# Peptides against a protein of PDB entry 6O8C: the designs that were tried, part 10

Target 1, 262 residues: chain A of PDB entry 6O8C
Amino acid sequence: VGLRYEKISLPKIHPRYDLDGDASMAKAVTGVVCYACRTASTLLLYQELMRKGVRWLVELVKDDYNETVHKKTEVVITLDFCIRNIEKTVKVYEKLMKVNLEAAELGEISDIHTKLLRLSSSQGTIESSLQDISSRLSPGGLLADTWAHQEGTHPRDRNVEKLQVLLNCITEIYYQFKKDKAERRLAYNEEQIHKFDKQKLYYHATKAMSHFSEECVRKYEAFKDKSEEWMRKMLHLRKQLLSLTNQCFDIEEEVSKYQDYT

## One batch from the design tools (peptide; aimed at target 1 P15 K198)

Design b1_p10_8_s1 (made by RFdiffusion4, then SolubleMPNN; from b1_p10_8 with E1M S6K)
Fold by OpenDDE base, seed 1:
Structure b1_p10_8_s1 (fold): chain B 262 residues (1-262), chain A 10 residues (1-10)
Amino acid sequence: as target 1 above (262 residues)
Amino acid sequence: MEEYLKSLGE
């Protein structure tokens, strides 16, 4: 789960003045920092897409919840209707018993009544479960998606742009070092400039890699971990909703068996 | 990374 990226590190920078070596080193540094820029961009994109996915999933689960509530309501209405009818029937039979001994039939109907009442009691449990789920999905609930807006990297951080600026500086020095290499030998002043540029290269590269690791990679990993945890919980919740829905269907089916007695 | 380095030339 998540994007795979390679752990990158800067090549060794030798303090020795060497036009060939410095050009090669600068090339390598440019490559590494370029990779960091691209990776940062990819990580950002992934997170943005994931945020959209999170929002979508929240809405989907809310829809599931509403459907479950709807089904529960239907079953409650049906069950209550059936209970009322059975109760009326019981009263009629009780009246008839005064005239005719219909004890066996009354017993059966009374048993049905008891079963229906038991089913009705289970609705309370379903209701409680739905309320719990609702609370978890509500703003500020345990499954709130606020973390998605807080964790990770964001476009507003401008991490990619910051890295790109550093990359541009590094690339410029690299191209100069290529030219220096082509000259084979530099005058004293040019040599000193080369040495200073090498220091600048190191500075920019180090800054870029630090920024990449601390502001891009680390935050991405935190986002990833949080998203995985949240996703597992959401999927579990969906399963719970499905279970509740199935319970409603089971009750409905059971009630249908007794409708012929009403 | 290697492909990019190659693209930069020597």
Scores: peptide ipSAE 0.029, ipTM 0.726, DockQ to the pose 0.037
OpenDDE base, seeds 2, 3, 4, 5: peptide ipSAE 0.028, 0.017, 0.028, 0.000; ipTM 0.731, 0.585, 0.741, 0.288; seed 4 fails the geometry check

Design b1_p10_8_s2 (made by RFdiffusion4, then SolubleMPNN; from b1_p10_8, 4 letters changed)
Fold by OpenDDE base, seed 2:
Structure b1_p10_8_s2 (fold): chain B 262 residues (1-262), chain A 10 residues (1-10)
Amino acid sequence: as target 1 above (262 residues)
Amino acid sequence: MEDYLNSLGK
């Protein structure tokens, strides 16, 4: 779940010269752009935290993978050992049958041998699954975390700083408009300056909001969407690893039942 | 936003 932010828009700027209205408008614009700055900062922080989380999760899943591989290897060794022992036993019984020993025992041992061979075959499927998981986790794989470094906004983009510069310009004009309002009436030259500043305010504000929308919000949303998709896939992969681990335990348990025959 | 605006009004 990503950060919720409110969609903000600039207030309408009335073209008419009005000291009271212009001061109020400037105040509102300052507030909106201030919110944009704060939001941009928060969105950036969120993405940075998510990137850390992504890296952490990758390492966690890699550890899970390695543990699963280790367990699989252990089971293979145990299984191979049991198979070899059962094969020796079968050979002994075959020799004894020539001397009128009970065929029933040989049948049971042969069945165990067949079961163990089936278990051994299942290990091939587990290996294939592990290889698939490894390929997905590898650099360039489907679950690579390269997107986390490519998508979204980064501190190096200096988006917050750029917005802050614009906010400073806007704030200065707001303070001037507050003073102008207090004067109630401006001389002609001051009035012209006020009108020019109003245009500057509009320019800075629109630039800020465009930058915020295009360079902060849009990129954040893309990052968020990608992160959610990636996270879902990673969690699914982790479940697959757990399933494979459990299969190894199941095989180990079944093999243990036959160790009494070896 | 209101807090910031209030801080600016001081």
Scores: peptide ipSAE 0.039, ipTM 0.743, DockQ to the pose 0.034
OpenDDE base, seeds 1, 3, 4, 5: peptide ipSAE 0.036, 0.036, 0.031, 0.000; ipTM 0.738, 0.743, 0.739, 0.333; seed 4 fails the geometry check

Design b1_p10_8_s3 (made by RFdiffusion4, then SolubleMPNN; from b1_p10_8, 3 letters changed)
Fold by OpenDDE base, seed 1:
Structure b1_p10_8_s3 (fold): chain B 262 residues (1-262), chain A 10 residues (1-10)
Amino acid sequence: as target 1 above (262 residues)
Amino acid sequence: FEEYLKSLGK
């Protein structure tokens, strides 16, 4: 879920000279561009925080991976130990059978041995899955976080500062237009200056909004989309790790049932 | 945005 922002647009700028209308228009333009500046700043902050979050999540998942690997190793050791003990027991019973002892116990132990070997084979599948996960988390892997550093807007882009400069120019013109309005009537020369300033206002505003849309909003949306996709994949991976851990516990539990036979 | 516009009118 990304930050919600409102789509803003510049008010209509009428070419007609009107001191009241121009002051009102300039006020509205100032407001719109000011909103753009604040929004750009907020979007930038959000992205920076998300980048930190991404890095944190990567480390968390790596920890989960290591824990799963550890558990798998523990189970492998336990299972191998149990298999070796059962194999020894089988050999003992085979020798006893030569002395006409009951075959029923040998059959049971042999079945247990077969089951344990099957469990051991499943460990290979778990290992393969862990290797796959490791490859995905590795640098250059499918779950690499390089996109977080590339996509979106960055402080080095100085988008907020660029917008602020334009806002300052716009605001200055707005204040002049307020003064002009208060005069109610301008001399010819002042009227011409007012008209030129109105054109400047238009150009600054247009430039600001274009920059905001193209360099701030669009890039933010791209970052957001990629972050959501990546996050879903990471969460899925965590679930996979949990599943593998549970499989290890299940195997451990099964092995424990046969420890009395060792 | 509207609140900001109001603030500019002061």
Scores: peptide ipSAE 0.030, ipTM 0.681, DockQ to the pose 0.036
OpenDDE base, seeds 2, 3, 4, 5: peptide ipSAE 0.030, 0.029, 0.018, 0.000; ipTM 0.679, 0.666, 0.632, 0.281; seed 2 fails the geometry check

Design b1_p10_8_s4 (made by RFdiffusion4, then SolubleMPNN; from b1_p10_8, 5 letters changed)
Fold by OpenDDE base, seed 4:
Structure b1_p10_8_s4 (fold): chain B 262 residues (1-262), chain A 10 residues (1-10)
Amino acid sequence: as target 1 above (262 residues)
Amino acid sequence: MQAYLESLGK
């Protein structure tokens, strides 16, 4: 998972004054920094899309949670109703036993009552699990999406714009070096300017690549890793919710077996 | 990267 990008590096810059070589070098540098700029933009876009996905998934899981809570509540009501009815039935049969009637049925109903009480006790575990999930999803919880706003690169960082400024400076020098190459020979002053511009080009290129690596790529990788970890945890949580829902259905099904006695 | 370098030559 994640955007694949090519690892780029600056070409070798030779210290020797060479109009042909310098023009070729400048072209290559321009290409590399341009690629970095585009890549930075793409990485930013990817992260913004992922942040949208994170928000979407949070809402989806909250909906799943609410549905599970609703189902749990439904089952609790049904179970409590069944328990009350069985208790009434037990009392009736106990009265009948005093006159030596329905002894075999009383034993069966009493066993059902015991089973229902056990099922009722299991509801406490489900409730505790739901509360745990709620706490994890709450603001400040372990699965809060606050990391998505902290990790990675953001439009407010203006990384692409900063790289573009450097690229513009580099491109300008490249075009000048193309002109210098066409002249075949430069006067002394123009040669000195060319040498100075070559140093500027190196400075801008190095700054661009450092910025790209440290402020774009590194932060992107951190964001990617964090997002993958968070995503796995969220998917696991969804499975837990599904499991809890299924437990509610299982209890409901078990209770339905005893409805004929109520 | 090579494709871009080629585009700069056009």
Scores: peptide ipSAE 0.020, ipTM 0.643, DockQ to the pose 0.035
OpenDDE base, seeds 1, 2, 3, 5: peptide ipSAE 0.009, 0.009, 0.006, 0.007; ipTM 0.441, 0.449, 0.414, 0.436; seed 5 fails the geometry check

## One batch from the design tools (peptide; aimed at target 1 Y17 K195 F196)

Design b1_p11_1 (made by RFdiffusion4)
Pose (drawn by RFdiffusion4):
Structure b1_p11_1 (pose): chain A 256 residues (1-92, 99-262), chain P 11 residues (1-11)
Amino acid sequence: VGLRYEKISLPKIHPRYDLDGDASMAKAVTGVVCYACRTASTLLLYQELMRKGVRWLVELVKDDYNETVHKKTEVVITLDFCIRNIEKTVKVVNLEAAELGEISDIHTKLLRLSSSQGTIESSLQDISSRLSPGGLLADTWAHQEGTHPRDRNVEKLQVLLNCITEIYYQFKKDKAERRLAYNEEQIHKFDKQKLYYHATKAMSHFSEECVRKYEAFKDKSEEWMRKMLHLRKQLLSLTNQCFDIEEEVSKYQDYT
Amino acid sequence: TKHSAKEELEE
């Protein structure tokens, strides 16, 4: 979804010299830049937080991986150990009552369990190579896409907002005077140009740098999330597959 | 007699 904010544009700046109109215009412009500036700050937060989260979520899946491999090895030393019971040089030269019967069916399941466990390790390694630092789930898009604190985009907007704010404040004063001396009138007319220049620069900066990069980061994250849930589903299927093996071995562990 | 492969593993 991303941040739901309203897209607010600069009002039309009429060219006449009008102290009342210019004051009302400057106030409206300052307001739009504040909204743009404040919104630009939240976009940065959502990115910075997203990145802190993705980094953390990746490490958590590594814990879910280590937890699973810790049981896969914990169970193998039971399979290979209980197979050493019913399938060693102890169990099974002509013989008819030497145990080749209904227990041989369990030895068969345990052979298929030990072998099926083989491809578990093959799939388990494949997900480790995606969780690895250089793998195809590395959060490399996270440090490339979008804006950063080092970009100083908010403070850059803030510098322009200050120029615009100072002018508005002066335009209030001018409105109060109802008439401007000669030189002051000219200076006021120039400051009106400066105000428009600063505002359009701040607005276009907000559009082409903050929002554009933010949306690019937003789409990269939606793409990366699909990969993530797809890997988490697979790792989970491998975890359940172990508890199954633990369950089907904990039955045959108790023999007579 | 009952036996447990886990108990043998602990030994």

Design b1_p11_1_s1 (made by RFdiffusion4, then SolubleMPNN; from b1_p11_1, 5 letters changed)
Fold by OpenDDE base, seed 1:
Formats: structure tokens, C-alpha cells, sequence
Structure b1_p11_1_s1 (fold): chain B 262 residues (1-262), chain A 11 residues (1-11)
């Protein structure tokens, strides 16, 4: 679940010269751009935290993978050893049957041998699944984390700082418009300056809102969507890995039942 | 006496 933010828009700017209206408008613009700056900072922080989480999860899953591979290797060695011992036992019993031993024990050992061979055949499926997981986690694989470094916004983009500069310019004009309002009437030259500052205010505000929408919000939403998709895939992979681990334990448990014959 | 498989392998 990503951060929720309110949709913001600039107030309507009236072209008419009005000291009271212009001061009120400038106050509203300052508030909107201030909200954009704070929101951009929050969105950046979220992305940086998410990137840390992604890196952590990748390392966790790699560790789980290595443990599963190790367990699988252990089970293969144990199973192969058990098979070799049962095969030796079968050969001994076959020789003894030529000298009047009961056929019942040979039948039981032969059945165990057949079961062990079936367990050995299942190892191929586990190996194939582990290879698939390895390929997905490898560089360029479907679960590579390269997107986390490419998508979204970064501190190096200085988007918050750029918005803050524009906010400072807007705030300065707002404070001047408060003074102009207090004077109730301006001299001709001061009135012309006020009109020019109103145009500058609009320019800075429009630039800030465009930058916020295109460079902060849009990139954040793209990052969020990719992160959610990637996270679902990683959680599914982790479940697959757990299933493979359990299969290894099941094989080990079954082999342990036959160790008395080895 | 039924000789266990394990005893047979020690032979």
C-alpha cells in the first residue's frame, strides 16, 4: 500500500489589479506549493525506504536459496549412499538364496530398493526447480532488482530543493503583497511592480506544479506499481523455495526409515 | 537364527 496524497491545484488567478485579492491569491498559491514540496519529500523518503527493503529481501531470498541447495546436496549424498548399501545387501542375499535362505527377506529389501530409486528420480525435479529459481534471481533475470535503481525519484535529482527554491520566490512575493495590501493604495511605479510580481508569481507557481506532477508524482507512481509487482513475484518465489525445502526433508525422513537395512 | 542384513554386510 503506497502513500496517499491529495490532488492539489493552483487557485484561479484573476487578471484584475486588486490588492486584497492578490494578497489572498498569493497566500493560497504559497500554501499549495508548500504542500507540493512537503509531499515530494515524503514520496522520496518512501522510495528510499522501499529500495532498502528490496535489497534486504533479495539478500534474504539468496540466503534461503543457498540453504535449500545445501540441504538438497546433503539429501542426494545420503540417498546415494543408502542405495549403494541396499544394492550390496541384495547381492549378498541373492548369493545366500542359492544355499536355502527364505525368499521373504529378499523381497522386502528389493521393495526398499525400488522405493529408494523412486526417491532418487524425484531429485531431478527439485534440481530443475532450483535452476529455475537461480535463473530468475541472476543478473538480467525476471526478479532482478535493477528497476529499483532506475525507476522513481532519487535524492540526486534534487527535486525537493528545486521546489523549495520556487517556494522561496513565491513566498517573497506573497510577503510583498501583504505589505502592498496594508498600504491600501500604491504609487504608479509601485503598482507596476506589483503587476509584474504577480506575473512572476504565476510563472513560478506553474513551474512548481508542473515539476511536482511530472517529475515527482508520475515517477513515484511508476516506481510504486513496479515495486508491488516485483514484491508479489518475490513472495511467490519464496513459497516455492519453502516447498522445495520441505520436499528435501520429506525425502530425508523416508530414507531414515531404511537406514536400519544399511 | 535370522541373520540381519547388517550382520551379513559385516561378513
Amino acid sequence: as target 1 above (262 residues)
Amino acid sequence: KKISAKELLKL
Scores: peptide ipSAE 0.020, ipTM 0.600, DockQ to the pose 0.105
OpenDDE base, seeds 2, 3, 4, 5: peptide ipSAE 0.000, 0.011, 0.011, 0.013; ipTM 0.319, 0.484, 0.404, 0.559

Design b1_p11_1_s2 (made by RFdiffusion4, then SolubleMPNN; from b1_p11_1, 4 letters changed)
Fold by OpenDDE base, seed 4:
Structure b1_p11_1_s2 (fold): chain B 262 residues (1-262), chain A 11 residues (1-11)
Amino acid sequence: as target 1 above (262 residues)
Amino acid sequence: KKISAKEELKS
């Protein structure tokens, strides 16, 4: 589950010149944009943390893969050895049967040989599955982590810094509006400046909110969705690896039943 | 008066 944040909106900006109202509005705008800055920073940190987690999980799964491959290799060696021994035994019993000895035992050994060959065939399926997993984990594969470096927001985007610049401009106007309010009445020139500053404040605030929504929030949500999808696939892959490992153990167990005949 | 306000806005 990703970070929860509150949806923010700018207060209504009234076109009427009102020193008290404008100061209050400016305060509210400052608060909203300040929240946007903090939220953007938090969302960025979350994504960076997730990217670390992604890298960690990739390495973990690669280790799991290598372990499974190793186990599969061991089983193949054991199985092949058992098959060779059974084949030797079959040959011996075939010779004995020519002198009318141990015919019943030969049938049993031949059945074991057939079973072992079936197990050997299943190893081909395991190998194919491992190759598929390897391809998915490889560079350019379906489970490559390249998306983590592309999706979302990054420190290099400097979104927080850009928002902070706008916040600084807004804050400056807010403090001026506090002073204007304290004057109760402005001279004509100061009144005109106040009106222009109000327009600037609106412009900066709108720009900040647009940037926050389109560059920070939207990209974060896209990253979050992609990460959840990818994570699900990776967890499924781990389960597949575990299944393959268990299949190897099952084969070992089956082979062990016939060790007395080898 | 209006000109003065405009000049301050340019700075």
Scores: peptide ipSAE 0.020, ipTM 0.671, DockQ to the pose 0.003
OpenDDE base, seeds 1, 2, 3, 5: peptide ipSAE 0.013, 0.020, 0.020, 0.020; ipTM 0.453, 0.658, 0.660, 0.444; seeds 1, 5 fail the geometry check

Design b1_p11_1_s3 (made by RFdiffusion4, then SolubleMPNN; from b1_p11_1, 5 letters changed)
Fold by OpenDDE base, seed 2:
Structure b1_p11_1_s3 (fold): chain B 262 residues (1-262), chain A 11 residues (1-11)
Amino acid sequence: as target 1 above (262 residues)
Amino acid sequence: KKVSARELLKE
């Protein structure tokens, strides 16, 4: 789960003035920071796609919830109707029993009534479970998706753009160092400029790597971890809803056995 | 005249 990226580090920068070495180093630094830019972009894209997925899953689970609630309601209506009919039948047989006519049948109907009442008692548990699920899905609930908007990196952070600016500065210095290398020897002033540019290169590279690590990678990892945790909880919730639905079907099936007695 | 690199960078 999540995007795999390679751990990157800056090459060793030697303080010694060396036109060949400095050009090679600058090339390597450019490559590393370029990779950081691409990786940051990919990590951002992943997070944006995941945010869309999270929103989609929330709606899906809400639909599942509504279906379960609907099924529960149907079963409650059916069960209550069946109970009322059986109760009427019991009353009729009780009157007949007073004249000593149908004792055995009354016993059977009474047993059915007792079973139906037990089924009815289970509806309260299902209702409480549905309420719990609803609370968890509600704003501020344990399964709220607010974290998806808070955690990670966002386009508004402009991390990729910031890294790209630094990369551009680094690349410019690299191209200059390539030219310097071609000259084989620099005049005193050009040598001093080269040395200063090398310091600037180091500064930009360090800034880029720090920004990449702290603002891109770290936040991405936090988002990924939170996403995985939340996803597991949501999948578990869907299983719970399925279980409740199945309980409703089981009750409906049991009630159907007694409909012929009503 | 050796112009300091700092002076060249300010221009």
Scores: peptide ipSAE 0.034, ipTM 0.621, DockQ to the pose 0.003
OpenDDE base, seeds 1, 3, 4, 5: peptide ipSAE 0.005, 0.030, 0.029, 0.027; ipTM 0.469, 0.635, 0.635, 0.623

Design b1_p11_1_s4 (made by RFdiffusion4, then SolubleMPNN; from b1_p11_1, 5 letters changed)
Fold by OpenDDE base, seed 4:
Structure b1_p11_1_s4 (fold): chain B 262 residues (1-262), chain A 11 residues (1-11)
Amino acid sequence: as target 1 above (262 residues)
Amino acid sequence: KKVSALEELKK
């Protein structure tokens, strides 16, 4: 998962004055830094897309939560209603039993009542689980999406623009070195300028690569790792919600078996 | 500054 990119490195810069070599080196440096710019842009776009996905997933899970809560509430109402009806029936049969009528049926109904009460007790566990999930999804909770706004690179960082500025400087020097190469030999002053520009090229290139590695790549990787971890947790939470929903359905089904006695 | 840069390139 995530974008694949190639590890890039600057070519070796030879200290020797060589018009052909320097032009070739400059071309290579330009290519590398250009790749860094494009890669940084791509990594940024990926992260922005992921942030959208995170927001979407949060809303989806919240919807799932609400649906589960609703189902739980429905089952609680149904169960409570069934319990009340059974209790009424028990009371009626108890009265009849005083006159020695329907004793066997009373035993069966009492057993049903006991079973229903057990089912009712399980609702407390479901409620507790839902509360836990709610707390995790709440602002400041363990599954809050605040990390998505903090981790990684952002458009506001202007990393791509910063790299582009450096690339422009490097490209300018490259074009000059191409011209210098065409001259075959430079006058003393021009040679000194060439050497100085070579140093500038090195400086810009190093700065670009450092920025790319430390700000773009490293932060992207951190974001990626965090996103994967968070995503796993969110998916697990969804499974928990589904499990709770299924438990509610199971209870509902069990209650339905006893509706004929109410 | 230029001279220093040149010296650095020679290293």
Scores: peptide ipSAE 0.021, ipTM 0.603, DockQ to the pose 0.003
OpenDDE base, seeds 1, 2, 3, 5: peptide ipSAE 0.007, 0.018, 0.006, 0.006; ipTM 0.398, 0.481, 0.395, 0.392

Design b1_p11_2 (made by RFdiffusion4)
Pose (drawn by RFdiffusion4):
Structure b1_p11_2 (pose): chain A 256 residues (1-92, 99-262), chain P 11 residues (1-11)
Amino acid sequence: VGLRYEKISLPKIHPRYDLDGDASMAKAVTGVVCYACRTASTLLLYQELMRKGVRWLVELVKDDYNETVHKKTEVVITLDFCIRNIEKTVKVVNLEAAELGEISDIHTKLLRLSSSQGTIESSLQDISSRLSPGGLLADTWAHQEGTHPRDRNVEKLQVLLNCITEIYYQFKKDKAERRLAYNEEQIHKFDKQKLYYHATKAMSHFSEECVRKYEAFKDKSEEWMRKMLHLRKQLLSLTNQCFDIEEEVSKYQDYT
Amino acid sequence: HPPHFEPIHWP
């Protein structure tokens, strides 16, 4: 979804010299830039938080991986150990009652369990190579896409907002005077140009730098999330597959 | 499009 904010544009700046109109115009412009500035700050937060989260979620899946491999090895030393019981040089030269019967069916399941465990390791390694630092789930898009604190985009907007704010405040004073001396009138008319210049610059910067990069980051995250849930579903299927083996071995562990 | 402001007459 991303941040739901309203898109607010600069009002039309009428060219006539009008102290009342210019004051009301400057106030409206300052407001729009504040909204743009504040919104630009939140966008940066959402990115910075997203990145802290993705970093953390990746490490958590690594814990779910290590937890699973810790049981896969924990169970193999039971399969290979309980196979050493019913399938060693102890169990099974002509013979008819030497155990080749109904227990041989369990030895068959245990052979298929030890072999099926083989491809578990093959798939388990494949997901480790995606969780690895250079793998195809590495959060490299996270440091490339979107804006950063080092970009100083908020403060850059803030510098322009200050220019605009100082002018508005002066325009209030001018409105109060109802009439401006000669030089002051001219300076006011120049500041009106400066105000428009600063505002359009701040607005276009917000659009083409903050929002554009933010949306690029937003789409990269959605694409990375699909890869993530896809891997988590696979890792989970491998975890359950182990508990199954543990379950089907913990039955045959108790013999007579 | 940018506004056409009034001309400024400097002293």

Design b1_p11_2_s1 (made by RFdiffusion4, then SolubleMPNN; from b1_p11_2, 4 letters changed)
Fold by OpenDDE base, seed 4:
Structure b1_p11_2_s1 (fold): chain B 262 residues (1-262), chain A 11 residues (1-11)
Amino acid sequence: as target 1 above (262 residues)
Amino acid sequence: EPPEFEEIKWP
């Protein structure tokens, strides 16, 4: 998931003085840098929205985790209660067995006890899995969201504003070049100013494009890549939590079958 | 006196 943007480059700039060509070039440069500004703004917005989404997802997964832990705890309590009751019954029947009474019933209850102990053992595996998930979600864990604050571009970087300043300078020169074109011929001093402004245009444009590429696009791509990787891992973790929850429900259902013996 | 600027050499 990511925004598509076009790869932009500055038009070819000829060093030769040409009022028509320079006006056309300046127009094209203005268009390119304008696109860069808009794109930078869009990329920033996307990242800010993604950061909100990341925070939301973290809270959602934490809630899922807590629900799973709660369910696991309930099942453990129920299971332990059932085991204790069965153990009491086993002790009674063992005493009766010594006087050759109720041998068949003792066998059945003993089998139930064994099954319950197996279910109890599975709770240990669930607990271990939950602990692993907790460690991954904890600060400094593999699924920490610290990257979302570190990677990419931020409003405080003022990249859009910086580009806008350069765009304003470029646009001003473009408008002047449009006027120069209308004059068809400039006086010597005006021609020299035109040439100087053309140089300024180039510097501003180059600075804008380098800033856009290095500080906006590159950082955005890094953010995007990390976000996709992190998101995939988080979704997988949610599936794991769901699986653990379902295991708890399955155990609870199984225990309910033996409640008549307790 | 009018300023003199050289023709711009673009990279």
Scores: peptide ipSAE 0.024, ipTM 0.600, DockQ to the pose 0.100
OpenDDE base, seeds 1, 2, 3, 5: peptide ipSAE 0.023, 0.023, 0.021, 0.024; ipTM 0.595, 0.592, 0.585, 0.584

Design b1_p11_2_s2 (made by RFdiffusion4, then SolubleMPNN; from b1_p11_2, 4 letters changed)
Fold by OpenDDE base, seed 5:
Structure b1_p11_2_s2 (fold): chain B 262 residues (1-262), chain A 11 residues (1-11)
Amino acid sequence: as target 1 above (262 residues)
Amino acid sequence: EPPDFEEIVWP
């Protein structure tokens, strides 16, 4: 997904002095550079919106992470409490076993204890996974949003403004060429000025198009590619968090089955 | 008479 823009190029320019041709050429150049300005502005806006979206998504994922950590902590507390109670019960039944009573019940409680200990061991894996996720989201981590501030074009680059300045210069020359065309014939001095302005037009147009291509389009494409990759990774991370949350709920549900024995 | 401006060479 990205902004669609047309590939634009400067028109062919004839080196020969021709008032009609030069006016037409200047008009076309003005149109092309105008399109470049508008496109550059749109591309910049898109990137700024995406940066906002990136920041928003980071916060959303952090919230998901915190909720998962909270749930995990709750389950750990519940599980530990259940284990402690079962251990007390086991001790009581062990005493009763010495008098040859309640052997079947002791076996059942011991099995529950073993199951709870297994559940407790799984908490370590969940914790390690959460720590990994935290590290990835932390500054300098693999999912840090630092790239969003580095890649692409930024308002501080003033690319749109730079292009606008060049467009203004080009437009002025175009209007002059339109006047020159209306004169049908120029005096020698005016003809030389026209030729000189044509060179200026070429210079400004080339500068504008190179700037647009190299500093606007290329950087935008790089930003777009980076953002898509990062977004995919973030979505995957969210799925991992959901999986961990579900594991916590599963453990909680299983522990609840044994609460009647505590 | 001053020389005419050089023709523009477009790449």
Scores: peptide ipSAE 0.021, ipTM 0.639, DockQ to the pose 0.083
OpenDDE base, seeds 1, 2, 3, 4: peptide ipSAE 0.021, 0.020, 0.020, 0.021; ipTM 0.646, 0.638, 0.637, 0.642; seeds 1, 3 fail the geometry check

